# Designs tried in a protein design run: peptides against a protein of PDB entry 6CSU. Part 46

Target 1, 51 residues: chain A of PDB entry 6CSU
Amino acid sequence: GALEELRGQYIKAVKKIKCDMLRYIQESKERAAEMVKAEVLRERQETARKM

## One batch from the design tools (peptide; made by RFdiffusion4, then SolubleMPNN)

Design b2_p17_8_s3 (from b2_p17_8, 7 letters changed)
Fold by OpenDDE base, seed 4:
Structure b2_p17_8_s3 (fold): chain B 51 residues (1-51), chain C 51 residues (1-51), chain A 17 residues (1-17)
Amino acid sequence: as target 1 above (51 residues)
Amino acid sequence: as target 1 above (51 residues)
Amino acid sequence: MESIEKTIEELEKKMEE
């Protein structure tokens, strides 16, 4: 019935949100790691040019 | 009735989760910015010690 | 993430009541 359908929709939505958040966090960590690597490289180059 | 009450709980829950997600994203961006700044400083110091 | 997980758990519990 309508009650069971609504409960099903809620559970589905909550699970989707949880999965989306976990994916976002993982992708964010990967992007942060790449950003740090790129910044380190740029900083080394800049320091070397100033010496 | 029970259906309307459950619907209300569902909507409230989803809105709360969405707000928490947005807050987490904002805080994550701030932490990432601070991490990059700290890494740049450490890299400059390391490079200077090697010269 | 901790607050989100807690919110989800609390709401799932309410749905089971």
Scores: peptide ipSAE 0.109, ipTM 0.605, DockQ to the pose 0.558
Fold by OpenDDE base, seed 1:
Structure b2_p17_8_s3 (fold): chain B 51 residues (1-51), chain C 51 residues (1-51), chain A 17 residues (1-17)
Amino acid sequence: as target 1 above (51 residues)
Amino acid sequence: as target 1 above (51 residues)
Amino acid sequence: MESIEKTIEELEKKMEE
């Protein structure tokens, strides 16, 4: 019935949200790591130029 | 009825999840910024020691 | 993430009641 369908839709929706968040977090970690690597490299070069 | 009650609970739950997600994203940005600042400082010092 | 996971878990539990 309509009640069971709504329950099913809700559970499916929250599971999808959970998966989307986990993926977002993983991708965010990867982007952060790449950003740090780039910043470290730039900072080494900037420091070297000033010395 | 039961259907309307469940629908109300679903909407409330989704709103809470949304708020939690937004808070996580904001806090993650702040932590990332702080991590970058610390890394930049350490890298400047490391580079300076090697030159 | 922990807060989100707890929220989802609690909601799933309520839906099964």
Scores: peptide ipSAE 0.111, ipTM 0.606, DockQ to the pose 0.560
Fold by OpenDDE base, seed 3:
Structure b2_p17_8_s3 (fold): chain B 51 residues (1-51), chain C 51 residues (1-51), chain A 17 residues (1-17)
Amino acid sequence: as target 1 above (51 residues)
Amino acid sequence: as target 1 above (51 residues)
Amino acid sequence: MESIEKTIEELEKKMEE
């Protein structure tokens, strides 16, 4: 019935939210790693120029 | 009725999940900023020692 | 993410009751 259908929709929506969040976390970690790598490289270059 | 009550609980739960996600994103950004700041400082020190 | 996962798990459990 309508109650079971709503329950099914809720579970499906929650699972989707979970998957989207996990994907966001993974992509955020990858972006953060790349940003740190780029910043370290830039900082080495800048420090070397100032020395 | 039971359907309306369940719908209300669903909406409340989804709102809570959304708030938790937004908080996690904000805290993750703050931690990432602090990590980059610390890494830049360490890298400047290490590069200066190697020059 | 653990808090969100726990919240989801608890809500799914309540929906199974």
Scores: peptide ipSAE 0.109, ipTM 0.605, DockQ to the pose 0.611
Fold by OpenDDE base, seed 5:
Structure b2_p17_8_s3 (fold): chain B 51 residues (1-51), chain C 51 residues (1-51), chain A 17 residues (1-17)
Amino acid sequence: as target 1 above (51 residues)
Amino acid sequence: as target 1 above (51 residues)
Amino acid sequence: MESIEKTIEELEKKMEE
């Protein structure tokens, strides 16, 4: 019935949210690592030019 | 009725999850910014010692 | 993330009651 269908929809939505969050975190960690690498490279160049 | 009550609970739960996600994202961004600042500082010190 | 995962699990259990 309608009650069971609603429960099913909720569980499905929650599971989807969980998966999306885990994916977001993984991608965020990867982006953060790349940003740090890029910043380090830029900083080395700036320091070298000032010396 | 029971259907309306369950629907209300579903919506409330999803909103809570959304809020928790947004908070996590905000805190993660703040931590990432601090990590970049620390890395830049360390890199400056290393470069200076090598010259 | 751990707190969010725990929240999700708790909510799933409540809906299955």
Scores: peptide ipSAE 0.108, ipTM 0.605, DockQ to the pose 0.525; fails the geometry check

Design b2_p17_8_s4 (from b2_p17_8, 6 letters changed)
Fold by OpenDDE base, seed 1:
Structure b2_p17_8_s4 (fold): chain B 51 residues (1-51), chain C 51 residues (1-51), chain A 17 residues (1-17)
Amino acid sequence: as target 1 above (51 residues)
Amino acid sequence: as target 1 above (51 residues)
Amino acid sequence: MESIEKTIEELEEEMEK
């Protein structure tokens, strides 16, 4: 019936949103790690130039 | 009725998820900024010790 | 985030049909 169909759609939608969030979080972590690595490298070089 | 109640619950849940995501993103940005600052400071010190 | 926001918006629209 209409209630069961709506319930099914709700559950499916929420699961999709959760999956999208988890993927975004994972990708954000990877980008953050890469940004830190780049910053560390630049900072080493900058410090070396000043000394 | 039951259909209207379920619809209301779905909308409420989705809005909550959206709010949680926005908060996560904001907090993640702040943590990332703090982590970079700490890493830069440590790297300057480490580089200075090796030279 | 934009992709997720779009998904949420689309789902909200479907619930109003």
Scores: peptide ipSAE 0.094, ipTM 0.547, DockQ to the pose 0.559
Fold by OpenDDE base, seed 2:
Structure b2_p17_8_s4 (fold): chain B 51 residues (1-51), chain C 51 residues (1-51), chain A 17 residues (1-17)
Amino acid sequence: as target 1 above (51 residues)
Amino acid sequence: as target 1 above (51 residues)
Amino acid sequence: MESIEKTIEELEEEMEK
């Protein structure tokens, strides 16, 4: 019935949002790690040029 | 009725998820900036000790 | 962020129909 269909749509939508959020969190962590690595590399290169 | 209540619960849940996500994104950006700053500081201190 | 926000907005609109 209409109630069961709506419940199904609700659950499906919430699961999709959860999945999208988890993916975003994972990608955000990866980007943050890469940013830190890049900054360390640039800092080392800059210090090397000043020596 | 039950249909309206279910719709209300869905909208409430989605809005909460949106708010939680936006807060997480903002906090993640702040943490990332702080991590980069801390890493640069540590790298400079380490280079200073090796000079 | 924009993609997820758009998805949420679309889902909210569908539930109001």
Scores: peptide ipSAE 0.094, ipTM 0.551, DockQ to the pose 0.519
Fold by OpenDDE base, seed 4:
Structure b2_p17_8_s4 (fold): chain B 51 residues (1-51), chain C 51 residues (1-51), chain A 17 residues (1-17)
Amino acid sequence: as target 1 above (51 residues)
Amino acid sequence: as target 1 above (51 residues)
Amino acid sequence: MESIEKTIEELEEEMEK
C-alpha cells in the first residue's frame, strides 16, 4: 500500500543521505590532511630560515 | 603552535558538522513521522469515503 | 563520525519494523 511505498522511499532517501554524508566527511578529512601537511612544511621552512 | 591551532580548528569544525548532521537527521525523522501520520489519515479518509 | 553511522543504522532499523 501507499504507506509501505512511502516507507520504502524514505529508507532509500536515508541511505542516499548516508552515502553523501560519508563522502563529505571523507573528503573533508582529506582536505584537512593536506592542510596539515602544508602547515608542517611551512613550519619546517620557517625553522630552517631561522637557523 | 600553528599546527596545533590548525588541528584544533579542524576538530571544532568536524564537531560542528557532526552536530549539524545529527540535527538534520533528527529533523528529517520528524518530517517523515509527520508524513506517515498524514498518509495514514488520508488512507483512513479514503476508506471511509468508500464505505 | 561513528556516531552518525550508528544513528543512521538505527534509523534504518526502525523503518524496517
Scores: peptide ipSAE 0.098, ipTM 0.548, DockQ to the pose 0.175
Fold by OpenDDE base, seed 5:
Structure b2_p17_8_s4 (fold): chain B 51 residues (1-51), chain C 51 residues (1-51), chain A 17 residues (1-17)
Amino acid sequence: as target 1 above (51 residues)
Amino acid sequence: as target 1 above (51 residues)
Amino acid sequence: MESIEKTIEELEEEMEK
């Protein structure tokens, strides 16, 4: 019935949010890692130029 | 020095990611609320049509 | 909505770790 359908949609929405948030957390970690890698590379290049 | 600059860039990146995540969470909450409201409205309309 | 809020709170807590 209507109530069951509503509950179903609610549960679906909650699961979607959870999934999206977990994905965003993972993507944020990846972005952080890439930023660190880029900075390390930059610093190495700068060090090399100063030698 | 270079190490301090690297540390500073890392901290800045982490803070940016944290801010982005908090914003995403808030936006996701808003989307969820709108989704629920839309579903409730739809169900009310369907119920009305069945009466 | 309460379940959503709980899920969000849990994820916020994980972010602060």
Scores: peptide ipSAE 0.099, ipTM 0.535, DockQ to the pose 0.075

## One batch from the design tools (peptide; made by RFdiffusion4, then SolubleMPNN)

Design b2_p18_1_s2
Fold by OpenDDE base, seed 1:
Structure b2_p18_1_s2 (fold): chain B 51 residues (1-51), chain C 51 residues (1-51), chain A 18 residues (1-18)
Amino acid sequence: as target 1 above (51 residues)
Amino acid sequence: as target 1 above (51 residues)
Amino acid sequence: SSEEELLKRIDEAIEELE
């Protein structure tokens, strides 16, 4: 009935949001790792330049 | 009726989840900034030690 | 951005209930 369908819609929405967030987190971690790698390299160059 | 009330509760719950995720994203950005700051400092020290 | 896309997808899920 209507209650079961509404419950199903709620569960579907929550599961979709969860999946979207997990994907975002994973992609964010990958971008962060690349950003740190680039920053470390730039920092080494800058430090070496000052030495 | 009961159906309308339940629908309202589900919408409220999903909106709360959205807000929680927005807060998580904001806090994650702040933590990431601090981690980068600390990494830059450590990298400067390590580079200087090798020079 | 990826964040904007995430928020868009979340809003789409909410729209299914409203």
Scores: peptide ipSAE 0.290, ipTM 0.738, DockQ to the pose 0.727
Fold by OpenDDE base, seed 3:
Structure b2_p18_1_s2 (fold): chain B 51 residues (1-51), chain C 51 residues (1-51), chain A 18 residues (1-18)
Amino acid sequence: as target 1 above (51 residues)
Amino acid sequence: as target 1 above (51 residues)
Amino acid sequence: SSEEELLKRIDEAIEELE
């Protein structure tokens, strides 16, 4: 009935939000890793030039 | 009625989840910024020692 | 941005309840 349908809609919404957040977290971790790698390389080069 | 009240509670719960996620994202950005600052400092020191 | 897209997807899930 209407109650079961509403409950189903709530569960669906929460599960979708959970999946969207997990994807965002994974993509954010990947971007952060690449950012750190790039920063490490730049810092090594910059520090070496200042020596 | 009871159905409308339950619907309101479900919407409220989902909106709370959204707010919790926004807070998590903000805190994650702050932690990432501090991590990058620390990594930059360590890399400068390490590179200098290797020169 | 990725955050903006995330929020848009979350809002779409909320809109299905409203």
Scores: peptide ipSAE 0.289, ipTM 0.739, DockQ to the pose 0.746; fails the geometry check
Fold by OpenDDE base, seed 2:
Structure b2_p18_1_s2 (fold): chain B 51 residues (1-51), chain C 51 residues (1-51), chain A 18 residues (1-18)
Amino acid sequence: as target 1 above (51 residues)
Amino acid sequence: as target 1 above (51 residues)
Amino acid sequence: SSEEELLKRIDEAIEELE
């Protein structure tokens, strides 16, 4: 009935949000790793130039 | 009625989850910024020492 | 951005309840 359908929709929404967040976190970690790598390389250049 | 009240509660719960995720994202950005800052400082030390 | 895409997907899930 309508109650069961509504409950199902709620559960579906919550699960989708959870999955989207997990994907975002994973992709964000990958981007952060690349960002740090790039920053470290730039910093080595800057520091070396000033020495 | 009971169905409308439950629907309202489900929507409220999902919106709360959204807010919690937004807060997590904001705090994660702040932590990432501090992490990069610390990494840059360490890298400056390492590079300078090797020059 | 990836953040904007995430928020868009979350809003889509909420819209299914409303």
Scores: peptide ipSAE 0.289, ipTM 0.738, DockQ to the pose 0.736
Fold by OpenDDE base, seed 5:
Structure b2_p18_1_s2 (fold): chain B 51 residues (1-51), chain C 51 residues (1-51), chain A 18 residues (1-18)
Amino acid sequence: as target 1 above (51 residues)
Amino acid sequence: as target 1 above (51 residues)
Amino acid sequence: SSEEELLKRIDEAIEELE
């Protein structure tokens, strides 16, 4: 009935928000990792050039 | 009626989740800014010591 | 931005209830 459908809609909305947040967190971590990787690469290049 | 009240409660709950997520994002940005600030201060101290 | 996209997706989920 209407109550069951409404409950289903609520659960669906909450689950979607959860999934979106998990994706955002994961992508944020990946961006941070890539920034660190780029910095390390630049540092290694600088060190190699000085040798 | 009961259906309208339940609908209102579900909408309120989802909006609460949204607010919690916004707060999390804001606090994450503030933590990142503080880390950058601390790094800049350390770099300035090292530069000053070398002068 | 990624944040703006996230908020847009959340708003879409809320719209399904309203």
Scores: peptide ipSAE 0.282, ipTM 0.728, DockQ to the pose 0.805

Design b2_p18_1_s3
Fold by OpenDDE base, seed 3:
Order: sequence, then structure tokens, then C-alpha cells
Structure b2_p18_1_s3 (fold): chain B 51 residues (1-51), chain C 51 residues (1-51), chain A 18 residues (1-18)
Amino acid sequence: as target 1 above (51 residues)
Amino acid sequence: as target 1 above (51 residues)
Amino acid sequence: SMEEELLKRIEEAIKELE
């Protein structure tokens, strides 16, 4: 019935949001790792230049 | 009626999840910025020590 | 941005309830 369908829609929406968030977290971690890697390499050169 | 009220509650719950996720994203960005900052400072010292 | 895309996806989920 309408009540069960509405409940189903709520659960579906929550699960979708969960999946989207998990994907975002994963992609964010990957970007952060690459950013740190790039920053470390840049900083090594900058520090070396100042010595 | 009860069905409309339940629908409203589900929408409210999903919107709360949205807000919580936005807050998480913001906090994550701030933590990432601090992490990069700390890594840069650490790397400067490490690089200097190796020279 | 990634955040903007995430928000759009969340909003799509909300639209299914509204």
C-alpha cells in the first residue's frame, strides 16, 4: 500500500545518500593523498632552494 | 492525515541527513587543510635535516 | 566540484520523496 511504498521510498533515498557519501569519501581520500604527495615534493624543492 | 505527516517526517529526516553530510564535508575540508599544513612543516624539517 | 555534484545527488534523492 501507499504506506509501505512511502517507507520504501524513504529507505531508498537514505541508501542512495549513503552510497553517494561513501563514494565522496573515497574520492576525497584519493584527492587528499595526491595533494599531500604533490605538496611534499614541492616543499622539498622549496626547502632545498632556501638552504 | 497520518500518511502526509509521515511523508513530512521522512522528508525532514532526509534533509537532516543532507545537513549532516554538508557539515561533515566542511569539517573534512578543514581537517585536510590542517593535515597538509602539518605535513608541509614536517617535510621542511625532514628535508633540512637531510641537507 | 565534487561537493556540488554530491549535493545534486542528494537533492535528487530528496525529490523522490517530495
Scores: peptide ipSAE 0.251, ipTM 0.713, DockQ to the pose 0.759
Fold by OpenDDE base, seed 1:
Structure b2_p18_1_s3 (fold): chain B 51 residues (1-51), chain C 51 residues (1-51), chain A 18 residues (1-18)
Amino acid sequence: as target 1 above (51 residues)
Amino acid sequence: as target 1 above (51 residues)
Amino acid sequence: SMEEELLKRIEEAIKELE
């Protein structure tokens, strides 16, 4: 009935949000790792020039 | 009625989840910024010792 | 951005309830 359908819609929405967030977190970690790698390299170069 | 009230509750709950996720994203960015700052400082020290 | 796309998907999920 309408009640069961509404409950199903809610659960579906929440599950989708959960999955989207998990994917975002994973992709964010990957981007962060690349940013750190680039920053480390840049910082080494900058420090070396000042030495 | 009861169905309309429940629907309202579900919508409210999902909107709260949205807000919580937005806050998580913001806080994550702040933590990442601090992590990068700390890494930059450590990298400068490490590079300097090797020079 | 990734954040914008994430928010868009969340909005779509909410729209299915409304």
Scores: peptide ipSAE 0.276, ipTM 0.692, DockQ to the pose 0.744
Fold by OpenDDE base, seed 2:
Order: structure tokens, then sequence, then C-alpha cells
Structure b2_p18_1_s3 (fold): chain B 51 residues (1-51), chain C 51 residues (1-51), chain A 18 residues (1-18)
């Protein structure tokens, strides 16, 4: 009935949000790692030029 | 009725999840910024020592 | 951005309940 359908919709929505967040966290970690690598490289070059 | 009340509760719960995610994203950005600052500083010092 | 895409997906999930 309508009650069971509504419950199912809620559970489905929450599960989707959970999955989306897990994916976001994983992708964010990967981007952060690459950002740090790039920044470290740029900083080494900048510091070396100033020496 | 019970159905409308439950629907309201489900919507409220999902909106809370949305707010929690927004807060997580904001805090994650702040932590990432501080992490980059710290890494840049460490890298400058490391590079300078090697020069 | 990734954040904007995430928020859009969350909003779509909420819309299914409304």
Amino acid sequence: as target 1 above (51 residues)
Amino acid sequence: as target 1 above (51 residues)
Amino acid sequence: SMEEELLKRIEEAIKELE
C-alpha cells in the first residue's frame, strides 16, 4: 500500500545519498592527492628559483 | 493523518542528511586548505635545506 | 564542480519523496 511504498521510497533515497557521498569522498581524496603533488612540485620550483 | 505525518518525517530526515553533507563538504574544504598550507611550508623548508 | 554535482543528486533523491 501507500505506506509501504512511501517507506520504500525513503529507504531508496537514503541509500542513494549514502552511495553518492561515498563516491564523492573517494573522488575528493584522489583530487586532493593530485593537488598536493602539483603544489609540492610548484613550490619546489619556486623555492629553487629564489635560492 | 498517519501517512502525511510519516511523509513529513521522511522529508525532514532527508533534508537533515542534506545539511549534514553540506557541512561535511565545507569542513573538508577547510581541512584541505590547511593541509596544503602545511605541505607547502614543509616543502619550502625541505627544498631550501637541499640548496 | 563535484560538490555541485553531489548536491544535484541529493536534491533529485529528495524530489522523489515530495
Scores: peptide ipSAE 0.277, ipTM 0.692, DockQ to the pose 0.808
Fold by OpenDDE base, seed 4:
Structure b2_p18_1_s3 (fold): chain B 51 residues (1-51), chain C 51 residues (1-51), chain A 18 residues (1-18)
Amino acid sequence: as target 1 above (51 residues)
Amino acid sequence: as target 1 above (51 residues)
Amino acid sequence: SMEEELLKRIEEAIKELE
């Protein structure tokens, strides 16, 4: 019925949001790791030049 | 009616989740910036010691 | 951006309820 369908739509929407958030967190961690790696490399070069 | 009220509650709940995710994204950006700043500082010290 | 794409997907999920 309409009530069961509405409940189903809500559960589906919440599950979709959960999955999207988990994906975002994973991709954000990967980008953060790459950003740190790149920054460390640049900082080593800059520090070496100043020494 | 009951169906309209439940629909309203579901929409409100999902919009709350959206707001929570926006806050998480903002706070995550701030934490990432601070993490990079700290890593750069540590790397400067490490590189300086090795030089 | 990735954040913009995430928000777009969330908005699409909300539209299924409205």
Scores: peptide ipSAE 0.276, ipTM 0.697, DockQ to the pose 0.801; fails the geometry check

Design b2_p18_1_s4
Fold by OpenDDE base, seed 5:
Structure b2_p18_1_s4 (fold): chain B 51 residues (1-51), chain C 51 residues (1-51), chain A 18 residues (1-18)
Amino acid sequence: as target 1 above (51 residues)
Amino acid sequence: as target 1 above (51 residues)
Amino acid sequence: SMEEELLKRIDKYIEELE
């Protein structure tokens, strides 16, 4: 009935949000790691140049 | 009626999830910035020590 | 951005309930 369909729509929406958030977290962690990696390399060059 | 009220509750719940995600994204960006800042400082010390 | 894309998808999920 309408109640079951509405419940199903809610569950579907929440599950999609959960999946998207998990993917975002994973991609964000990967980007953060690459950002730190790039910053470390630049900082080594900058520090070495100053030494 | 009861169906409309339940529908409203489901929409409210999903909107709350959206708000929680927005807050998480903002907090994550702030933590990432602080993490990079700390890593840069440590890398300066490490590079200088090796030079 | 990645965040904007995520938020657009979430808004779509909300619209499907409304």
Scores: peptide ipSAE 0.345, ipTM 0.777, DockQ to the pose 0.766
Fold by OpenDDE base, seed 4:
Structure b2_p18_1_s4 (fold): chain B 51 residues (1-51), chain C 51 residues (1-51), chain A 18 residues (1-18)
Amino acid sequence: as target 1 above (51 residues)
Amino acid sequence: as target 1 above (51 residues)
Amino acid sequence: SMEEELLKRIDKYIEELE
């Protein structure tokens, strides 16, 4: 019935949000790691220039 | 009726989830910035020790 | 940005309920 359909739609929406957030978190971690790596590299290069 | 009330509650719940995610994203950006800052500091200290 | 695209998808899910 309408109630069951509505409940299903709610659950589906929440599950989609959960999946998207999990993907976002994973991609964010990867980008953060790359950002740190790049910043460390920049720092080393700058230090070398100042030597 | 009951169905309309439940629908309203479901929509409200999902909107609350969205708000929670927005807050999480903002806090995550702040943590990431601090993490980069800390890593750069560590790198500088390590470089200094090796000199 | 990734965040903007994520939020757009979430908005779509909300619209499907409304």
Scores: peptide ipSAE 0.349, ipTM 0.777, DockQ to the pose 0.761
Fold by OpenDDE base, seed 1:
Structure b2_p18_1_s4 (fold): chain B 51 residues (1-51), chain C 51 residues (1-51), chain A 18 residues (1-18)
Amino acid sequence: as target 1 above (51 residues)
Amino acid sequence: as target 1 above (51 residues)
Amino acid sequence: SMEEELLKRIDKYIEELE
């Protein structure tokens, strides 16, 4: 019935949000790792130049 | 009626999830900034020690 | 940004309920 269909739509929406968030978190971790790597390399160059 | 009220509650719940995700994203950005800052400082110390 | 795209998808999920 309408109530069961509405409940199903809610659950589907929440599950989609969860999946999208998990993907976002994983991709964010990968970007963060690359950002730190780049920052470390930049800092080494900057420090070496000043020394 | 009951169906309309339940629909409203489901929409409110999903919007709350969105708000929680926004907060998480913002806090994650702040943590990432602090992590990069700490890494830069560590790298400076390490480089200076080796020089 | 990735955040903006994520939020846009979430908004669509909400709109499906409305």
Scores: peptide ipSAE 0.348, ipTM 0.778, DockQ to the pose 0.741; fails the geometry check
Fold by OpenDDE base, seed 3:
Structure b2_p18_1_s4 (fold): chain B 51 residues (1-51), chain C 51 residues (1-51), chain A 18 residues (1-18)
Amino acid sequence: as target 1 above (51 residues)
Amino acid sequence: as target 1 above (51 residues)
Amino acid sequence: SMEEELLKRIDKYIEELE
């Protein structure tokens, strides 16, 4: 019935949000790692420039 | 009626999830910034050690 | 941005319930 359909829509929405968030977290971790690498490289380049 | 009340509860719950995610994203950005700062500091310390 | 796209999808899911 309408109640079960509504419940299904809610559960579907929540599951989609969960999946999207998990993907975001994973991609964010990867980007964070790359940002750290880039920052370390930049720091080394600045040190080299000052020498 | 009961259906409308439940619909309202489901929408409220999903909006709460969105708010929680926004908070997580903000806090994650702050943690990432601190991580970068710490990494830069460690890099500078290592450079100093090698000199 | 990745964040903007995520939020856009979430809003779509909410709109589908409303």
Scores: peptide ipSAE 0.347, ipTM 0.778, DockQ to the pose 0.693

Design b2_p18_2_s1 (from b2_p18_2, 6 letters changed)
Fold by OpenDDE base, seed 1:
Structure b2_p18_2_s1 (fold): chain B 51 residues (1-51), chain C 51 residues (1-51), chain A 18 residues (1-18)
Amino acid sequence: as target 1 above (51 residues)
Amino acid sequence: as target 1 above (51 residues)
Amino acid sequence: SKEEEELLKRMDEEIESI
């Protein structure tokens, strides 16, 4: 009935939000790793010029 | 009625989950910023020793 | 960020589906 359908909609929404967040976290980690790699490289170059 | 009340409770619960996730993202950004700051400092020291 | 905005948009759509 309507009550069971509503419960199902809630559970579905929570599961989808969970999956969306997990995907975002994983993609964010990958972007962060690339950003750190680039920053470290730039910092080495900058430090070398100042030495 | 009872169905409308339950729907309201479910929406409230999911909105709370959204807020919790937003807080996590914000805190994660702050931690990442501090981690990058520390990494840059270490990289400067390491580069300097190798020069 | 744009990625965060898209995430939030999807989350809001799920909330609206209830």
Scores: peptide ipSAE 0.394, ipTM 0.768, DockQ to the pose 0.748
Fold by OpenDDE base, seed 5:
Structure b2_p18_2_s1 (fold): chain B 51 residues (1-51), chain C 51 residues (1-51), chain A 18 residues (1-18)
Amino acid sequence: as target 1 above (51 residues)
Amino acid sequence: as target 1 above (51 residues)
Amino acid sequence: SKEEEELLKRMDEEIESI
């Protein structure tokens, strides 16, 4: 019935949002790692010039 | 009616989840910024020693 | 960021599906 269908829609929405967030977290971690990697490289060059 | 009230409760619950996730994203950005800041500092020290 | 905006857009679409 309508009540069961509405419950199903809620559960589906929550699961989808959960999956979207997990994906975002994973991709964000990868971007952060690349950002740190790039920053470390730039900093090595800059500090080396100052020495 | 009962169906409309339940729908409202489900929407409220999902909106709460969204808000919690937005807060997590903001806090995660701040932690990432601090991590980069710390890494840059450590890298400056390490590279300076190597020069 | 664009990634955050896309995430939020998807989340809003799921809320609207209820």
Scores: peptide ipSAE 0.395, ipTM 0.769, DockQ to the pose 0.798
Fold by OpenDDE base, seed 2:
Structure b2_p18_2_s1 (fold): chain B 51 residues (1-51), chain C 51 residues (1-51), chain A 18 residues (1-18)
Amino acid sequence: as target 1 above (51 residues)
Amino acid sequence: as target 1 above (51 residues)
Amino acid sequence: SKEEEELLKRMDEEIESI
């Protein structure tokens, strides 16, 4: 009935939000890793030029 | 009625999950910023010592 | 960020589906 369908909609929404968050976290980690890599390289070069 | 009340409860629960995720994202960004800051400092010192 | 904006948009769409 309508009650069971509404419960199903709630569960589906929660699961979808969970999946969206997990994907965001994974992609954010990848971007952060590349950001750190770039920053480390930049800092090595900047420091070397100032020495 | 009961159906509308239950729908309201489900929406409230999902909105709470959204808020928790937003807080997690904010805290994660703050941790990442401090991680980068520490890494930059470390790299400056390492490079300087090797020059 | 743009990635956060898209995430929030998807989450809001799921909330609206209830």
Scores: peptide ipSAE 0.394, ipTM 0.769, DockQ to the pose 0.789
Fold by OpenDDE base, seed 4:
Structure b2_p18_2_s1 (fold): chain B 51 residues (1-51), chain C 51 residues (1-51), chain A 18 residues (1-18)
Amino acid sequence: as target 1 above (51 residues)
Amino acid sequence: as target 1 above (51 residues)
Amino acid sequence: SKEEEELLKRMDEEIESI
């Protein structure tokens, strides 16, 4: 019935939001790792030039 | 009616989840910034010692 | 960021589906 269908819509929405967030977290970790790698490289170059 | 009230409760619950996720994103950005700052500092020290 | 904006848009779409 309408009540069961509405409950189903709620559960589906929550599950989808959970999946979206998990994907965002994973991709954010990858971007963060690349950002750190680039920053470390730039810092090595800057430090080396100043010495 | 009961169905409309339940729908309102479900929407409120999902909106709360969204708010929690937004807070997580903001706090995650702050943690990432501090992590990068610490990593840069450590890299400066390591590079300086090797030269 | 653009990734955050896309995430939020998808979340809003799911809320609207209820």
Scores: peptide ipSAE 0.396, ipTM 0.768, DockQ to the pose 0.791

